# Designs tried in a protein design run: peptides against a protein of PDB entry 4U39. Part 26

Target 1, 302 residues: chain A of PDB entry 4U39
Amino acid sequence: SIKVIGVGGGGNNAVNRMIENEVQGVEYIAVNTDAQALNLSKAEVKMQIGAKLTRGLGAGANPEVGKKAAEESKEQIEEALKGADMVFVTAGMGGGTGTGAAPVIAQIAKDLGALTVGVVTRPFTFEGRKRQLQAAGGISAMKEAVDTLIVIPNDRILEIVDKNTPMLEAFREADNVLRQGVQGISDLIATPGLINLDFADVKTIMSNKGSALMGIGIATGENRAAEAAKKAISSPLLEAAIDGAQGVLMNITGGTNLSLYEVQEAADIVASASDQDVNMIFGSVINENLKDEIVVTVIATG

## One batch from the design tools (peptide; made by RFdiffusion4, then SolubleMPNN)

Design b1_p10_4_s1 (from b1_p10_4, 6 letters changed)
Fold by OpenDDE base, seed 2:
Structure b1_p10_4_s1 (fold): chain B 302 residues (1-302), chain A 10 residues (1-10)
Amino acid sequence: as target 1 above (302 residues)
Amino acid sequence: MKILYFEVRL
């Protein structure tokens, strides 16, 4: 089974976005120290952590409170994650709960023998230096606790959105990029497509790989596959080129008109941008909601 | 380069 665990406010906003976009074949778990925020989750499983420590009032933007809250609730987290083959841990780093609890939850998932993937954001620079420093500490702790850690640099989202984009929309786009990171992997396993991957192939690419980079490309028109692939490999979300990656996971999602030629064209572009010795796996997914749009997600590991 | 082409089992 695949489980997605949203940790704290940002992680739970991302989980809500996944549920709203009907991400299939996954179980959703919402975790928070704030009981009021947790009530707004659309997840089937809702877990308040650190009830004794926080009294449901949240972590006060302190990662040490988030950590201790997850430690207090270890047995409950273990029971919720039990029997998962794969666990996605999603969080906005820089806060209290997400930054502190996500590494503890990830370690619990890993200790249960699940393939543990972190999908987390770095805060925007405008959220201030304290959040950036807390996020750096949380990301460092996540690296030790996961098999693969996808880090989304929120400041790079500002390069793909209009300059007039309201701050609230920039956070919604961060939640959407978190969704795309989880969905880009989960759909390859859980959603019937033109090309389905087995879990063993995903496990081979993602096990003990440390940091991963994610690129996303979206396009329409006659060259949409090539354009989407080019946008993915040149995505501002990539903090480095994919040419040095030991592994690449590619998802090509399109409407019912997605052709095998378009899948091949996109795969060839990503392969040409990668090392010759890279372990590349790719899958294709049909999403009737995309109509004429193609979405290419590239995850580079190693 | 091993492109693992997965056979589409329809």
Scores: peptide ipSAE 0.015, ipTM 0.530, DockQ to the pose 0.077
Fold by OpenDDE base, seed 3:
Structure b1_p10_4_s1 (fold): chain B 302 residues (1-302), chain A 10 residues (1-10)
Amino acid sequence: as target 1 above (302 residues)
Amino acid sequence: MKILYFEVRL
């Protein structure tokens, strides 16, 4: 089974966005130290962590409280994650609960033998230096606790949105990018497409790889596959080029009109931007909600 | 580069 665990406010917002977009074949778990915020989760499984420590009042933006809350609730986390083949741990780094609890939850998932993928955000620079420093510590702890860690640099979202985009919409776009990172992988396993991947192939590319880069490209029109692939490999979300990656995971998602030619054209573009010795796996997904759009997600590992 | 095409016919 595939489980998605949203940790703290940002992780729970991302999980809500996944549920709203009908991400299939996954079980959703919401984790928080704030009981009021947790009640707003759409997840079927809602877990309050650190009930003795926090009394449901949250972590007070302190990562050490988030960590201790997850440690207090270790057995409940183990029970909720037991029997998962894959676990996505999603969180907004820089806060109390997400920063502190997500590494503990990820380690629990990994110790249970699940393929453990972190999909986390770095805070925007405008959230201040304290959040950036807390996020850096949480990301470092996540890197040790996961098989693969995808880090979304929120400041790069400001390069792809309009300059007049309200701060609230920038956070919603961060939640959407977290969704795309999880869905771009989970759909390859859980959603039938033109080309399905087995879990063993995904496991080969993602196991013990550490940090990963994610690029996303969306396009429409006659050259939509090529344009989406070019946008994915040049995505502002990539902190570096995909050259030098040991592994590449590619998802091409389209509507019912997605052709095998378009899948091949997009794969050839991503392959040409990758090293000759790269282990590339790619899958294609049919999403009936995509009209004339193609979405290419590239995850570079190693 | 090994491109693995898996056609799982459901």
Scores: peptide ipSAE 0.007, ipTM 0.485, DockQ to the pose 0.078
Fold by OpenDDE base, seed 5:
Structure b1_p10_4_s1 (fold): chain B 302 residues (1-302), chain A 10 residues (1-10)
Amino acid sequence: as target 1 above (302 residues)
Amino acid sequence: MKILYFEVRL
C-alpha cells in the first residue's frame, strides 16, 4: 500500500490539494499539533500529535516542540503507517510541526521497512531568516530519515507565477507543486498506464538516494510532448541540471489521445539531457480529465 | 543509455 502523510500546516494543505485533485491509489493521513487546523483536513485519517505537550495549540513555530510531539505519539504513528510499502512524507519546512515532526515520522516509516520519500518545501525568502534557518535544520534531519528527499525551493515558484500573484496564491502553488511531486511518483505505481512500473523498479531508483530535484513541464498543441519534456528539464524548480543525476524518474501524463510516439519523443528528450550511464525509468499515465495537455514530471536522484 | 523497457505484463 502507498500512504501519504501530511505533517503540519503546509503538509496538510498539500494533502488537501491532493484529495481535491483526486490523486488515486493512496491512503491520506493528516498529522498536526494544532487541533483546529487538523479539523480542516480532508484526509480520512487525522492524527493529533503531542496532545500532552501542546494541548492542541500547535508547536509555536518551534521545531523542537514538533519533534517532541511526534516522539510522544510514536506508537500512534507506527500503527497508522503499518503495512505501507511506500510512505510519502510531505511538509512545509521552517515551521514548528512540519520541520520537527516530519523527520521523526519519516524515520518511523523507514524503520517499518517502507520506501520513504520526503516531498518538502523550503520557505519563501519573505517568510524571514528564522524560517530559512529552521528549514535548513529540518531538511538536514529529513535527509537522514528518508530514502529520497525532494526539496521544492518556494522562491523558484516566483519565477513561474505572475509578479502580481497574491501571497496566498504563491502558497497554493507551493501546495500544488508538492501534489505534483507525490502524484508524479504514485501514479506510476498505483494508476494503470501505457507503461506500468513495478514497485521494485521504483525502489531501485529511490532507495537510499538522498536529495532529489524535481522539474515539471506542461504543454498543449502538436509539439506538446517535446515542449513539456523541454520545460521539465529546464524547470525553475531544478536547482541544477539533470546531467549529473545517477537516476531519473519520468512521468508522462496525458489525455486519451496520448500516443506512443509522444511518450517516446518526451523520453528521448529527457534521456538526451541526462548522463549516458543514468538509470532512467519512465511511466505513462492516462488522465481522462486532460484534453490536449501533457504533463511531464522529472525527478532526478543522486 | 539503458532505457529499461519494462515488459507489460498483461
Scores: peptide ipSAE 0.016, ipTM 0.541, DockQ to the pose 0.079
Fold by OpenDDE base, seed 4:
Structure b1_p10_4_s1 (fold): chain B 302 residues (1-302), chain A 10 residues (1-10)
Amino acid sequence: as target 1 above (302 residues)
Amino acid sequence: MKILYFEVRL
């Protein structure tokens, strides 16, 4: 089974965005120290952590409170994650609950023997230096606790949205990019496509790989596969070129008209931008909602 | 380059 655990405010907003976009084949878990915020979750499983420590009033933007809250609730987290083959831990780094609790939850998932993937945001520079410093500590702790850590640099989202985009909409786009990171992997396992990946192949690419970068490309029209692939490998979300990655996971999602030729064309573009010795896996997913759109997701590990 | 081509299990 695949479980997606949203940790704190940003992680829970991302989980709500996943549920709203009907991401299939996954169980959703919402975790928070704020009981009022947790009540707004759409997840089937809602867990208040650190009830004794915080009394449901949240972590006060303190990562040490988030950490202690997850430690207090360890047995409850273990029971909620039990029997998962794969666990996605999603959070906004720089806050209290997400930054402190997500590494503890990830370690619990890893200790249970699940393939543990972190999908986290680095805060926008406008959130201030304190959040950036807290996020750096949380990201460091996540790297030790996960098999693969996808880090989304929120400042790079400002390169793909309109310059007049309101701050609240920039946060919604961060939640959407978190969704795309989870969905880009989960769909390869849970959703039938032209080329399905074996979970053992995903496990081989993602197990103990450390940090990963994600690129996304979307295109329509006659050259949509090539354009989507080119956009994915040149994505602003890639803080580095995919050249030098030890592993590449590629998802090619299209409508019912997605051809094997388009899948191959997109895969060849990503392969040509990758190192010759890279371990590349690619899968294709059919999503009837995309119609003429192709979405290429590239995850570079190592 | 080992492109692992996966067999489609229908």
Scores: peptide ipSAE 0.013, ipTM 0.509, DockQ to the pose 0.076

Design b1_p10_4_s2 (from b1_p10_4, 4 letters changed)
Fold by OpenDDE base, seed 5:
Structure b1_p10_4_s2 (fold): chain B 302 residues (1-302), chain A 10 residues (1-10)
Amino acid sequence: as target 1 above (302 residues)
Amino acid sequence: MKLLYFSVRL
C-alpha cells in the first residue's frame, strides 16, 4: 500500500489539495498538533500528536515542540503506517509541527521498512529569516530520515506566478506543487497501465538517494509534449540542471488524445537532458479532465 | 545504455 502523511498546516493543506484532485491509489493521513486545524482536514485518518504536550493548541512555531509531539505519539504513528510499502511525508518546513514532526514520522516509516519519500517546501523569504533557519534544520533532519527528499523552493513559485498573485494564492500553488510531486510518483505505481512498473524498479531509483529535484512543465497545442518536457527540465523549481542525475522519474499526464508519439517525444527530451547512463522510469497517465493540456513532471535523483 | 522502463498507465 501507498500512504501519504501530511504533517502540520502546510502538509495538511497539501493533502487536502491531493484529495480535491482525486489522487488515486493512496491512503491519506493528516497529522497535526493543532486540533482545530486538523478538523479541517479531508483525510480519512486524522491524528492529533502531542496531545499531552500541546493540549491541541499547536507547536507555537517551535520545531522542538513538533519533534516531541511526534515522539509522544510514536506508537500511534507506527500503527497508522504499518503495512505500507511506500510512505510519502509531506510538510511545509519552517513551522513548528511540520519541521519538528516530519523527520520523526519519516524515520518511523523507514524503520517499518517502507520506501520513505519526503516532499517538503522551503518557506518563502517573506515568511522571515527565523522560518528559513528552522526549515534548514528540518530539511537536514528529513534528509537523514528518508530514502528520497524532494525540496520545493517556494521562492521559485514566485517566478512561475504573476507578480500580482495574492500571498494566499502563492501558498495554494505551493500546495499544488506538493501535490504534483506526490502524484507524479504515486501514479507510476498505483495507476494500472499498459506496462506495469515493478515496485522494485521504483525502489532501485529512490532508495537511499538523498535529495531530489523536481521540475514541472505544462503546455498545449501541436508541440505540447515537447514544450511541456522542455519546460519541465528548465523549470524554475529545479535548483540545478538534471544532467548529472543518475535516476529520473518522469510522469506524462494528458487527455484522452495523448498519443504514443507525444509520450516518446517528451521522454526523449528528458532522457537527452539527463546523464548518459541515467536510469529513467517514465509513466503516462490519462486524465479525462485535461483538454489539450500535457503536464510533464520530472523528478531527478542521485 | 539508457534503461527506459516503460510504465504506460492508462
Scores: peptide ipSAE 0.019, ipTM 0.596, DockQ to the pose 0.120
Fold by OpenDDE base, seed 1:
Structure b1_p10_4_s2 (fold): chain B 302 residues (1-302), chain A 10 residues (1-10)
Amino acid sequence: as target 1 above (302 residues)
Amino acid sequence: MKLLYFSVRL
C-alpha cells in the first residue's frame, strides 16, 4: 500500500490539494499538533500528535516542539504506517510541526521497511530568515531519515507564476507542486498501466538515493510533448541539471488524445538530457481533465 | 475518471 502523510499546516494543505485532485491509489493521513487546523483536513485519517505536550494548541513555530510531539506519538504513528510498502512524507519546512515532526515520521516509516520519500518545500524568502534557517535544519534531518528527498524551492515558483500573483495563490501553487511530486510517483505504481512498473523498479531508483530534483513542464499544441519535456528538464524547480543523475523517474500525463509518438518524443528528450548510464523509468497516464494539455514530471535521483 | 497508465522501462 501507498500512504501519503501530510505533516503540519503546509503538509495538510498539500494533502487537501491531492484529495481535491483525486490522486488515486493512496491512503491519506493528516498529522498536526494543532487540533483546530487538523479538523479542516480532508484526509480520512486524522492524527493529532503531542496532545500532552501541546494540548492541541500547535507547536508555536518551534521545530523542537514538533519533534517532541512526534516522539510522544511514536506508537500511534507506527500503527498508522504498518503494512505500507511506500510512504510519502509531505511538509512545508520552516514551521514548527512540519519541520520537527516530518523527520521523525519519516524515520519511523523507514524503520518499518517502507520506501520512504520526502516531498517538502523550502519557505519563500519573504517568510523571513528564521523560517529559512529552521527549514535548513529540518531538510538536513529529513535527508537522513528518508530514501529519497524531493526539495521544492518555493522562491523558484515565483519564476513560473505571474509577477502579480497574489501571495495566497503562490502558496496554493506550492501545494500544487507538492501534489505533482507525489502524484508523479504514485501514478507510476498505483495505477495498472498498459506496461506495469513493478514496485521493485521504483524501489531500485529511489532507495537510499538522498536528495532528488523535480522538474515540471506543461504544454499545449502540436509540439506539446516535446515542449512539456523541454520545460521539465529546464524547470526553474531544478536547482541543478539532471545530466549527472543516476536515476530518473518520468511521468507523462495527457488527455485521451495522448499518442504513443508523443510519449516516445518526450521520453527521448528526457533521456538525451540524462547520463547515458542513467536508470530511467517512465510512465504515461491518461487524465481526461487535461484535454489538450501534456504534463511532464521528471524526478532525478542520485 | 478512467486513468489509463502505461509505464515503459527504458
Scores: peptide ipSAE 0.022, ipTM 0.588, DockQ to the pose 0.486
Fold by OpenDDE base, seed 3:
Structure b1_p10_4_s2 (fold): chain B 302 residues (1-302), chain A 10 residues (1-10)
Amino acid sequence: as target 1 above (302 residues)
Amino acid sequence: MKLLYFSVRL
């Protein structure tokens, strides 16, 4: 089974966005130290952590409280994650709960033998230096606790949104990018498409790879496959080019009119931008909601 | 580059 665990406010918002976008074949778990915020989760499984420590009042933006809250609730987390083949741990780094609890939860998933993938955000620069420093510590702890860690730099989202985008919408876009990171992988395994991957292939590319980069491209029109692929490999979310990656995961998602030619064209573009010795795996997914859009997600590992 | 075409499960 595939489980997605949203940790703290940002992780829970991302999980809500996944549920709203009908991400298939995954079980959702919401984790928080704030009981009021947790009640707003759409996840079937809601877990309050650190109930003794925090009394449901949250972590006070302190990662050490988030960490201790997850440690207090270890047995509950273990039972919720038990039997998962794959666990996505999603969080906004820089806060108390997400930053402190996500590495503990990831380690629990990994110790249970699940393929453990972190999908996390760095805070925007405008959230201040304290958030950035807390996020750096949480990301370091996540790298040790996961098989693969996708880090989304929120400041790069400001390069893909309109300059007039309200701050609240920039956070919603961060939640959407977290959704795209999880869905881009989970759909390769769980969603029937033109080309399905097995879990063993995904496991080969993602096991013990450390940091990963994600690029996303969306396009419409006659050259939509090529344009989406070019946008994915040049995505601002890629802090480096995909050249030199040891592994590449590619998802090509389109509507019912997605052709095998378009899939091949997009795959050839990503392959041509990758190292000659790269282990590339690609899948294609049909999403009837995309109509004329193609979405290319590229995850570079190693 | 071995493009692994994975099985179309019909």
Scores: peptide ipSAE 0.007, ipTM 0.497, DockQ to the pose 0.090
Fold by OpenDDE base, seed 4:
Structure b1_p10_4_s2 (fold): chain B 302 residues (1-302), chain A 10 residues (1-10)
Amino acid sequence: as target 1 above (302 residues)
Amino acid sequence: MKLLYFSVRL
């Protein structure tokens, strides 16, 4: 089974966005120290952590409170994650609960033997230096606790959105990028297709790889596959080029008109941008809702 | 919604 655990406010918003976009084949768990915020979760499983420590009033933007809250609730987290083959831990780094609790939850998932993937955001520069420093500590702790850590630099989202984009919409876009990171992998495993990646292939590419980079490309029209692939490998979300990656996971999602030629063309573009010795695996998804749109997600590991 | 998947191992 695949479980997605949203940790704190940002993680819970991302999980809500996944549910709203009907991401299939995953179980959703919302974790928070704030009981009021947790009540707004759309997840089937809602877990308040650190009830004794915080009394449901949240972590006060303190990562040490978030950490201690997860430690207090360890047995509950273990029971909720038990039997998962894969666990996605999603959080906004820089806050109290997400930054402190996500590494603890990730370690619990890993200790249970699940393939543990972190999908987290760095705060925007406008959130201030304190959040950036807290996020750096949380990201460092996540690297030790996961098999693969995808870090989304929120400041790079500002390169994709309009300059007049309200701050609230920039956060919604961060939640959407978190969704795309989880969905880009989970679909590869959970969605029955003509050629499925087995979980063993994904496990080989993602086990004990540490940091990963994610690129996303979306296009329509006659050259949509090539354009989507080119956008993915040149994505502002990539802090570095995908050259030098030891592993590449590619998802090509299209409508019912997605051709084998388009899949091959997109795969060839990503392969040509990767090292010759790269372990590349690719999956293709048919999503009837995309119609003429192609979405290419690239995850570079190692 | 039938999601059809293709995986090719290179």
Scores: peptide ipSAE 0.022, ipTM 0.551, DockQ to the pose 0.529

Design b1_p10_4_s3 (from b1_p10_4, 6 letters changed)
Fold by OpenDDE base, seed 3:
Structure b1_p10_4_s3 (fold): chain B 302 residues (1-302), chain A 10 residues (1-10)
Amino acid sequence: as target 1 above (302 residues)
Amino acid sequence: MKLLYFEVRK
């Protein structure tokens, strides 16, 4: 089974966005130290952590409180994650609960033998230096606790949104990019396409790889496959080129009109931008909610 | 202590 665990405010907003977009074949778990915020989760499984420590009043933006809250609730986290083949741990780094609890939860998932993938955001620069420093510590702890860690630099979202985009919409786009990172992987396993991957293929690319970069490209029209692939490999979300990656995971998602030619064209573009010795796997997904759009997601590991 | 499984009753 695949489980998605949202940790703290940002992680729970991302999980809500996944549920709203009908991400299939996954079980959703919401974790928070704030009981009021947790009640707003759409997840079937809601877990308050650190109830003795925090009394449901949250972590006060302190990562050490988030860590201790997850440690207090270790047995409950183990029970909720038990029997998962794959666990996505999603969080906004820089806060109290997400930064402190996500590494503890990830380690619990890994110790249970699940393929453990972190999908986390770095805070925007406007959230201040304290959040950036807390996020750096949390990301470092996540790297040790996961098989693969996808880090989304929120400041790069400001390059893909309009300059007039309200701050609230920039956070919603961060939640959407977290959704795209989880869905881009989970759909390869859970959602039939023209080219299906098995869990063993994904496990080969993602097991013990450390940090990963994610690129996303969306296009329409006659050259949509090529344009989406080119946008994915040049995505602002990529802090570096995909050149030098040891592994590449590619998802090509389209509507019912997605052709095998378009899948091949997109795959050839990503392969041509990757090293010759790269272990590349690609899958295709049919999403009936996509009309004329192709979405290419590239995850570079290693 | 019982996990309050809020069964979202359908």
Scores: peptide ipSAE 0.016, ipTM 0.502, DockQ to the pose 0.018
Fold by OpenDDE base, seed 5:
Structure b1_p10_4_s3 (fold): chain B 302 residues (1-302), chain A 10 residues (1-10)
Amino acid sequence: as target 1 above (302 residues)
Amino acid sequence: MKLLYFEVRK
């Protein structure tokens, strides 16, 4: 089974966005130290952590409280994760609960033998230096606790949105990018296709790879597949080029008119931008809601 | 939703 765990406010907002977009074949778990915020989760499984430590009042933006809250609730987290083949741990780094608890939850998932993937955000620079420093510590702890860690630099979202975009919409776009990171991988496993990827192939590419880069490209029209692939490999979300990556996961999602030629053209562009010895896996997804739109998601590991 | 997977093992 595949489980998605949203940890703290940002992780739970991302999980809500995944549920609203009907991401299939995954079980959703919301984790928080704030009981009021947890009640707003759409997840079927809701877990309050650190009830004795925090009394449901949250972590006070302190990562050490988030860490201790997850440690207090370790047995409950283990039971909720039991039998998962894959676990996505999603969080906004820089806060108390997400920064402190997400590495503990990820380690629990890894110790249970699940393929453990972190999908996390760095805070915007406008959230202040304290959040950036806390996020750096949380990201370092996540790297040790996961098989693969996708880090989304929120400041790069400001390059893909309108300059007049309200702060609230920039956070919603961060939640959407977290959704795209989880869905881009989970669709490759959980959605039955004409050819299923073996979970063993995904595990080979993602197991013990450390940091991963994520690029997204969207296009429409006659050259939409090539344009979407080019946008994905040059995405502002990529902190570096993918040319040194030893593993690549590609998802191409289109409408009912997605052709085999378009899938091949997009795959050839991504492969040509990668190392010659790259282990690339790709999947194509048909989403009737996209009509003429193609979305390419690239995750580069190694 | 229909998926078509192609594994390109080089």
Scores: peptide ipSAE 0.014, ipTM 0.455, DockQ to the pose 0.620
Fold by OpenDDE base, seed 1:
Structure b1_p10_4_s3 (fold): chain B 302 residues (1-302), chain A 10 residues (1-10)
Amino acid sequence: as target 1 above (302 residues)
Amino acid sequence: MKLLYFEVRK
């Protein structure tokens, strides 16, 4: 089974966005130290952590409180993650609960033998230096606790949205990018394709790889597949080129009119931007909601 | 949803 665990406010907002976009084949768990915020989760499983420590009042933006809250609730987290083959841990780094609890939860998932993938955000620079420093510590701890860690630099979202985008919409786009990272991988496993990817192939590419980069490309029109693939490999979300990656996961999502030619064209572009010895897995997804759009998600590991 | 998977093992 695949489980997605949202940790703290940012992680739970991302999980809500995943549920609203009907990401299939995954179980959702919302974790928070704030009981009032947790009640707003759309997840089926809602877990309050650190009830004795925090009394449900949250972590006070302190990562050490988030860490201790997850440690207090270890047995509950273990029971909720039991029997998962794969666990996504999603959080907004820089806060109290997400920054402190997400590494503890990731380690619990890994110790249970699940393929453990972190999908986390760095705070925007405008959230201030304290959040950036707390996020750096949380990301370092996540890297030790996961098989693969996807880090989304929120400041790079400002390069893909309109300059007049309201701050609330920039945070919604961060939640959407977290959704795309989880969905881009989960769709490759949870939905039967024309060629079944075995979970062992995904595990080979993602196990003990450390930091991963994610690129996203969206396009419409006659050359939409090539344009979406080119946008994905040149995505502002990529902090480096994918040419040095040992593994690549590619998802090509389109409407009911997605052609085999478009899938091949997009795959050839990503493969040509990757090392010759790269282990590449690609899948294509038909999403009726995309109509004329193609979405290419690239995850580079190693 | 229909998925079309292709594995390109290089």
Scores: peptide ipSAE 0.022, ipTM 0.580, DockQ to the pose 0.666
Fold by OpenDDE base, seed 4:
Structure b1_p10_4_s3 (fold): chain B 302 residues (1-302), chain A 10 residues (1-10)
Amino acid sequence: as target 1 above (302 residues)
Amino acid sequence: MKLLYFEVRK
């Protein structure tokens, strides 16, 4: 089974976005120290952590409170994650609960023998230096606790949205990019396409790989496969070129008109931009909602 | 909806 655990405010907003976009084949878990925020979660499973420590009043933007809250609730987290083959831990880094609790939750998932993937954001520069410093500590702790850590640099989201985008919409786009990172991997396992991957293929690319980068490309029209692939490998979300990656996981998602030729064309473009010795795997997914769109997601590991 | 460890403050 695949479980997605949203940790703190940003992680729970991302989980809500996943549910709203009908991401299939996953169990959703919302975790928070704030009981009022947790009540607004759409997740089937809701868990308050650190009830004794915080009394449901949140972590006060302190990562040490988030950490201690997850430690207090360890047995409960173990019970919720038990029997998962794969666990996605999603959080906004720089806060209290997400920054402190996500590494503890990830370690619990890993200790249970699940393939543990972190999908986390770095705060925007406008959230201030304190958030950025707290996020750096949380990302370091996540790297030790996961098999793969996808880090989304929120400042790079500002390169793919309109410059006049309100601050609240920039956070909604961060939630959407977190969704795309989880869905781009979970769909390869849970959703049949033209080329299916098994869980063992995904495990080979993602097990004990450390940090990963994500690129996304979307295109329409006659050259949509090539354009989507080119956008994915040149994505602003990639803080480095994919040619240095030890592993590449590619998802090619299209509508019912997605051809095997388009899948191969997209795969060849990503392969040509990767190292010749890279372990590249690719899968395809059919999503009827995309119509004429192709979405290429690239996860570069190592 | 399974609420795990929601302390409903009475």
Scores: peptide ipSAE 0.024, ipTM 0.555, DockQ to the pose 0.016

